# Peptides against a protein of PDB entry 4N78, part 47

Target 1, 186 residues: chain A of PDB entry 4N78
Amino acid sequence: HFQVICRLLGYQGIAVVMEELLKVVKSLLQGTILQYVKTLMEVMPKICRLPRHEYGSPGILEFFHHQLKDIVEYAELKTVCFQNLREVGNAILFCLLIEQSLSLEEVCDLLHAAPFQNILPRVHVKEGERLDAKMKRLESKYAPLHLVPLIERLGTPQQIAIAREGDLLTKERLCCGLSMFEVILT
Target 2, 155 residues: chain B of PDB entry 4N78
Amino acid sequence: MAELQMLLEEEIPGGRRALFDSYTNLERVADYCENNYIQSADKQRALEETKAYTTQSLASVAYLINTLANNVLQMLDIQASQLRRMESSINHISQTVDIHKEKVARREIGILTTNKNTSRTHKIIAPANLERPVRYIRKPIDYTILDDIGHGVKW

## One batch from the design tools (peptide; made by RFdiffusion4, then SolubleMPNN)

Design b1_p11_5_s1 (from b1_p11_5, 7 letters changed)
Fold by OpenDDE base, seed 1:
Structure b1_p11_5_s1 (fold): chain B 186 residues (1-186), chain C 155 residues (1-155), chain A 11 residues (1-11)
Amino acid sequence: as target 1 above (186 residues)
Amino acid sequence: as target 2 above (155 residues)
Amino acid sequence: PVPVLPMFDPS
């Protein structure tokens, strides 16, 4: 599903969606969640000493339950705050999945473009074959597919310009060095 | 342009008119040949004259048709060439627009990206054989260059 | 005068 979304939206569509999601997340974090966190900090027991180990697990649980009773009973936390946190989580996950899907698509595009851009795959050298000889054969085989040099020889100046720009755009992908998700986490 | 215009406005219509006129003239020639044959005391001579006129008429019509056909073909070739040029122009514009749109889109999404901390993966000791590094010069796309251009379109 | 059709010019 995310792959289809990435294909349909393209870079621009993805950017728009991501920006809007970031706005929503920011709004949730700076608004409702922040308010609840502040409220929680205010109601948090100032002195939450670790109960003595002697109380055992049930006693410790009861102790914390008692200390956090006001927080646990705060109905708005369960309904509004947790829902907002869920929304934030979903948004983050959505962004992550979009980025992953986009990265996969970009990698596929790079792989498909590689023969046309003088990017040769790593050749598995069988025992006894010279790597250099195989690479030369591959280079020779794919030489006619080098699009930019071909267009530079046969094309109009306009076509050459377009080909160069297209080549550059094809080579420069987000997956090569950029992360959207890292920005979101920041 | 001038050649196409001449074909469309002068040569082809002229050829069509000539064919139409030839039809009328052929009828006259036929009438003449018929009357000449009936009235002539020398039927053999009249027949030979009729054959001559028939041959001439056929040759003339064939010539007119051939000329007209060639002009039409030439017209079509010129038009086809014009269409191809238009197509090429449209394609060029389309490609330019697409590239531009892609650049804009990439700028927009680029604002939402940061450079991946390339963990210094340990120097994979390049095996001595200069495997021509598939120059994936992963040059970090310095999108910072786009940062200077990306002043938000104030709407 | 017999109407003369344009003659084929082989040129």
Scores: peptide ipSAE 0.066, ipTM 0.616, DockQ to the pose 0.005
Fold by OpenDDE base, seed 2:
Structure b1_p11_5_s1 (fold): chain B 186 residues (1-186), chain C 155 residues (1-155), chain A 11 residues (1-11)
Amino acid sequence: as target 1 above (186 residues)
Amino acid sequence: as target 2 above (155 residues)
Amino acid sequence: PVPVLPMFDPS
């Protein structure tokens, strides 16, 4: 599903969606969530002593439950704050999944374009084959497919310019060195 | 343009008219030959004249048809070439626009990106010595250390 | 020279 979304939206659409999501997340974090956190910090027991280990895990849990009873019972925390946190979480997850899907698509595009751009995959040399001979054979095999040199020889100046620009755009992809998700996390 | 215009406005219509006129004339020639043969005392001569007219007529019509056909073919070739040039121009514009749009889109999304910190994945040089998995002996966390924390020891 | 069919004047 995310792959389809990435294909449909393209770079521009993804950018718009990401920007809007960032705005929403920022609004949620700086607004309601921040206020709840501040309130919670104020009402937090100043001295929450660790109960004696003698109470065991159930007793300790009960102790903390008692100490935090007022906070846990705060209805607005459960309904509004947790909902907002879910929204933030969903937004982050969405961004992550979009980036991953986009990266996969870009990698696929790069792989498909590689034979046309004089990018030869590192061929696993089977034991006994000379790497150089195999590489030369591959180069010779794919030489006719090199698009830019072909167009430079046969095309008009305008076609050559377009081909070069297209080649550059094909090579320069986000997955090569850029991350959107890292920006979201900062 | 001038050649195409001449073909469309003069040569092809002219050729069509010529063929039509030839058709009418052929009918007249046929009638003449028939009458001439019937009325002529020398039937052999009349027949030879008819043969000559027939040959001439066929040659003329064939020429007119061929000329017209060639003109039509030439017209079509010129038009096809013009269409191809137009298509090429449109494609060029379309590609230019698409590239431009893509560049703009990439700039926009690029603002939302940061360089991947190639954290030098320190090649976890697998220490050559497979340190025997130190059996993580879960040392029981002695929580008794926390016993002194928070009880206000009334000194 | 395209042999133009002589227009036979039936006249």
Scores: peptide ipSAE 0.038, ipTM 0.623, DockQ to the pose 0.004
Fold by OpenDDE base, seed 5:
Structure b1_p11_5_s1 (fold): chain B 186 residues (1-186), chain C 155 residues (1-155), chain A 11 residues (1-11)
Amino acid sequence: as target 1 above (186 residues)
Amino acid sequence: as target 2 above (155 residues)
Amino acid sequence: PVPVLPMFDPS
């Protein structure tokens, strides 16, 4: 589903969606959630020590449950605050999944373009084969597919310009070194 | 352009007129042959003459049709070439626009990106000092402070 | 030689 969304929206659509999600997250964090957090901080136990590890997971859980029992049972937290937190979480997850899907598509595009851009795959050398000879054979095999040089030889000046621009756009992808998700986390 | 104009304005119309004139002339030839056959005492000779005229007429019409057809084909080839040139121009514009749109899109999404950082593994550090068991202390909480916040149920 | 249709005047 996310792959389809990425294909349909493209870079422009994804950018718009991400911006709007960031606005929503910001609004939730600075609005309702912040107010609840401030109120909860006022009523929070001033002293909460870590229980001994010897109590085990059940004992530790019981300890914290007891300390926060009245807060957790407050109906408005469950209905409003926790729902808003879930919305924030869902937005973050959505951004992550969109970025992952986009990265996969970009990688696929790069792989498909590679033979046309003089990018050769890593070659496994079998016993008795020389790496250099194999690489030369591959280079010769794919040389006719190099798009930009081909167009430079056979195309019009306008076509050459477009080919170069297209080549650059094909090579420059987010997956090569950029992350949107890291921006969301900061 | 001059060749196309000549084809459109002179050669093709001229060829069509020639064919039309040929039709009229063929009717006259047919009438002549019919009358000649009826009036001639030598029917065999009249028939042979008719055959000769028929052969000549067919050859002439075939020539006219062939000439006209070739001119029309030539015209169509020139027009097809012109259309291909126009298509090429449109494609160039389209590609330029697409590249521009892509650049704009990439700028917009680029603003939302940062350099990838190396994955940091979170190291869980155990606390150095074991704390003594603390007695459970339950304090009453006043939730009325939250009454004016959000869309929750007013108790 | 290009064959030409003979022009006949029935008159």
Scores: peptide ipSAE 0.039, ipTM 0.630, DockQ to the pose 0.004
Fold by OpenDDE base, seed 3:
Structure b1_p11_5_s1 (fold): chain B 186 residues (1-186), chain C 155 residues (1-155), chain A 11 residues (1-11)
Amino acid sequence: as target 1 above (186 residues)
Amino acid sequence: as target 2 above (155 residues)
Amino acid sequence: PVPVLPMFDPS
């Protein structure tokens, strides 16, 4: 589903959706969630010390549950605050999954374009074969597929310009070093 | 352009007219040959003349059809070449627009991106000093302060 | 005069 969404929206559509999601998340964080957090901080036990490890995990959990009982029993926290946090979480997950799906599409595009851009895969050298000979053979095999040099030789100036620009756009992808998710977390 | 115009306005219509006229003329030649054969005392000679006219007529029609066909083919080739040139121009414009749109889209999404930083795993440092649990005296918390926040049911 | 179709002049 996310792959289909990425294909349908493209870079521009994804950017618009991400911007709107960021606005919603910001609004939730700075509005309702912030107010709840401030209130919770005011009512939080001033002295909540870690119980002794001797009580074991159930005892420690019960201790914290007892200390936070009034907070946990607050009905609005369960209904409103947790729903808002769920919405924020869903938005973050959506952004992450979109980025991952987009990265996969970009990698596929790079792989498909590689033979036409003089990008040769690293040849696994079997024992006894010269790496140089294999690389030369591969270069010779794919040389006729190099699109930009081919168009530079046979194409019009306009076609050459388009080919160069297209080649550059094909090589420059977000997956090579950029992340949207890190921006969302900051 | 001048060649295409000449083909469309002069050569092809002229060839069609010539072919149509040839139909009328062929009927006249056939009538002549029939009458000549009936009236001639030398039937062998009349037959030979008919054969000669038939051969000539077939050759002439074949020539007219061939000429017309070649002119039509030439016209179609010129038109096909013009269409290919138009298609090339449209494709060039379309590609230019697509590249531009892609550049704009990439700039827009680029604003939402940052360089991938190697995740420094922030070690959550657990506080070392387990302080003794102080008996917490529960003060009742008044949550009415939150009643005006969100869609909370006013009790 | 016998109407004669224009002859193919192989010339």
Scores: peptide ipSAE 0.075, ipTM 0.617, DockQ to the pose 0.005

Design b1_p11_5_s2 (from b1_p11_5, 6 letters changed)
Fold by OpenDDE base, seed 1:
Structure b1_p11_5_s2 (fold): chain B 186 residues (1-186), chain C 155 residues (1-155), chain A 11 residues (1-11)
Amino acid sequence: as target 1 above (186 residues)
Amino acid sequence: as target 2 above (155 residues)
Amino acid sequence: SVPVLPMFDPN
């Protein structure tokens, strides 16, 4: 599904969606979640001493339950805050999945473009074949497919310009050096 | 353009008029041949004359049709060439627009990206054999150009 | 006067 979304939206559509999601996340974080965190900090017992180890696990749990009783009983925290956190989580996951899907599409595009851009596939050398000879054969095989040099030789100045720009755009992909998710996490 | 205009305005209409005139003239020739045959005391001579006129008439009509047809074909070829040129121009514009749109889109999404911390992958000691690494000169896409654009979005 | 159709000029 995310692959289809990436294909349909393209870079611009993805950017718009991501921007809107970031706005929503920011709004949630700076608004309701922040307010709840502040409220929780105010209600948090100032002296939450680690219960003495002597109380055992049940006693410690009961102790914390008692100290946090007001927080646990805060009905608004359970409903609104957790819902907002879920929304934030879903938004983050959505962004991650979009980025992953986009990266896959970009890699596929790069792979498809490689023969036309003088990028040779990794040669599996079978036993007994010289790597150099095989590479030369591959170079010779794909040489006619080098689009930019071909157009530079045969094309009009306008075609050459378009070909160069297209080549640049094909080579410059987000997956090569950029991460959207890292920005979202910062 | 001048050649096409001449074909459309002068040569083809002229050829059509010539064919129309030839129709009228053929009728006159036929009438002449008929009358000449009826009135002539030498029927053999009249017949030979009629044959000559018939051959001439057929040759003339064939010539007119051929000339007109060639002019029409030439006209169509010129028009086809013009259409091809228009198509090429449209394609060029379309490609330019697409590239521009793609650049804009990439700038927009680029604002939402940061450089991946290239974990210094340990120097994979390239085995000594200079396999000419097709230097994927990963020219570091100087995304710094995008960094300068990002400063302007005062949110 | 016999109406003369334009003759084919092969040239």
Scores: peptide ipSAE 0.077, ipTM 0.581, DockQ to the pose 0.005
Fold by OpenDDE base, seed 3:
Structure b1_p11_5_s2 (fold): chain B 186 residues (1-186), chain C 155 residues (1-155), chain A 11 residues (1-11)
Amino acid sequence: as target 1 above (186 residues)
Amino acid sequence: as target 2 above (155 residues)
Amino acid sequence: SVPVLPMFDPN
């Protein structure tokens, strides 16, 4: 599903969706969630001393449950705050999954373009074969597929310009060094 | 342009008219040959004359058809060439627009991105430039770093 | 005059 969304929206559509999601997340964090956090901080017991270890794990849990009873029983926290947090979480997950899907699409595009851009696959050298000879053979095999040099030789100036620009756009991908998710987390 | 106009306005219509006129003339030749054969005392001579006229008529019609066909083919070739040129122009414009749109889109999404903390270990190992002397060996971009991204998806 | 179709000129 996310792959289809990435294909449908493209870079521009993804950017717009991400911007809107960030706005929604920001609004939720600065508005409702912040208000709940402030309210929770006000009702937090000022003196929450660690109960003596003598009460054991159940007693300590009961103690904390009692101390936080007002918070746990805060009906608005369970209904509205948790829903908002879920929405924020879903938005973040959505962004992550879109980025991952986009990266996969970009990798596939790079792999498909590689033979046409003088990018040779790593040659596994079998025992007894010279790496240099294999590389030379591969270079010779793929040389006719190099698109930009071919168009530079046979194409019009306009075609050459388009080919060069297309080649550059094909090589420059987000997955090579850019992350959207890191920006969302900051 | 001038050649196409000449073909469309003069040569092809002229050839069609000539072919149509040939039909009328063939009927007259046939009538002549029939009458000549009936009236001639020497039937053998009349037959030979009819054969000669028939051969001539067939050759003439074949010539007219061939000329017309060649002119039509030439017209179609010129038109096809014009269409190809037009298509090339449209394609160029379309590609230019697409590239522009892509650049704009990439700028927009780029604003939402930051550089990945490349741990020093994933040095984009520039393939060892085999120092071959003369050719501007564009440093091949090693995209092998992308191989690690694909391993997480157990297909 | 016998109507004659234009002769094929091979030239």
Scores: peptide ipSAE 0.084, ipTM 0.578, DockQ to the pose 0.005
Fold by OpenDDE base, seed 5:
Structure b1_p11_5_s2 (fold): chain B 186 residues (1-186), chain C 155 residues (1-155), chain A 11 residues (1-11)
Amino acid sequence: as target 1 above (186 residues)
Amino acid sequence: as target 2 above (155 residues)
Amino acid sequence: SVPVLPMFDPN
């Protein structure tokens, strides 16, 4: 489903969706969640000393449960705050999945374009074959498919310019060095 | 343009008229040959004359048809060439627009991206100025990620 | 030279 979405939206559509999601997340974080956090900070016990390790894990848990009882019992926290956090989580997850799907699509595009861009696959050498000979054969096989050099030889100046730009756009993909998700986490 | 116009306005219509006129003339020739054969005391000579006229008439019509056909073909070739040029121009514009749209789209999405931290150690310093061209660090594309999706061509 | 077969003007 996400792959289809990526294909349908393209870079521009994805950008728009991501921007809107970021706005929503920002709004939730700076608005409702921030308010709840502030409220929680006010309700938090001023003196929460780490219980002595002697109480063991269960005792420590009970201690924190008791200290946070008022927070846990805060009805608005369970309903509104958790819902907002869920929305934020869903938005983040959505962004992650879109990015992953986009990356897959980009890689596929790169793979499809590779024969036309003088990018040869890594050749697995079978026993008895010389790597160099196999590479030479592949180079020879794909040489006629090198689009930019072909157009440079046969095309008009305008076609050459378009081919170069197209080649550049094909090679430069987000998956090669850019991450949207890192921006979201920031 | 002048050649196409001449073909459309003068040569092809002229050729069509010539063929029509030739039909009328052929009828006259046929009548002449028939009458000549009937009236001639030398039937053999009349027959040979008729054969000569028939051959000449066929040759004339063949010539007219060939000329007209060639003119029509030439016209079509010129028109086809014009259409191809137009198509080429449209394609060029379309490609230019598509490239432009893609560049715009990439700029837009680029604003939402940061460089992948290639170095485990370096803190992602968010470039302070959003306007700084994100240095595209070409990482070798690991195509192995697609090994499971494709026909498993183990290269 | 395509012999321009004169149109037979039987006139």
Scores: peptide ipSAE 0.048, ipTM 0.591, DockQ to the pose 0.005
Fold by OpenDDE base, seed 2:
Structure b1_p11_5_s2 (fold): chain B 186 residues (1-186), chain C 155 residues (1-155), chain A 11 residues (1-11)
Amino acid sequence: as target 1 above (186 residues)
Amino acid sequence: as target 2 above (155 residues)
Amino acid sequence: SVPVLPMFDPN
């Protein structure tokens, strides 16, 4: 599903969606969530002593439940704050999935374009084959597929320019060294 | 343009009219030959005259048809060439616009990106194309993201 | 010379 979304939106659409999501997340974090966190910090028991180990796990749980009873009973925390946190989480997850899907698409595009762009895959040398000979064979095999040189020889100046620009755009992808998700996490 | 116009407005219509006129004239010639043969005391002479007219008529019609056909073909070729040129122009514009849009989109999304700290550089080995100095440093492409997807491209 | 059909005037 996310792959389809990436294909439909393209770079521009994805950028718009990501920007809007970032705005929403920022708004939630700086607004409601921050306020709740501040309030919670104020109402937090100043001294939450670790109950004596003698009370066992159930006793400790009850102790903490009692100490945090007022916080737990704070209805607004359960409803509004957790909902906002869910929204933030969903937004982050969405961004992650979009980036992953986009990266996959870009990699696939690069792989498909590689034979036409004078990019040879890493050759796995089977035992007994000379790497150089195999590379030469591959080079000769794919040489006719090099699109830009072909167009440079046969095309009009305008076609050559377009081909070069297209080639550049094909080679330059986000997955080559850029991450959107890392920006979201900062 | 001038040639196409001449073909459309003068040569082809003129050729069509000529053929139509020829049709009418052929009928007249046939009638004449028939009557001449019936009325002539020298049947052999009349027959030879008819043969001559028939040959001339056939040759004339054949010429007219051929000329018209060639003119039509020429017209079609010119039109086809014009259409191809228009198509090429449209395609060029379309491609230019698409490239521009893509560049803009990439700039926009690029603002939302940061450099990956990738420790593993998968270098795709491109043979040194002697003809094109690599004007730009190719960024390493990491394909590891696909390692767990699908039947594994056994390279 | 393009052979032209003689226009026979039937009159």
Scores: peptide ipSAE 0.054, ipTM 0.581, DockQ to the pose 0.005

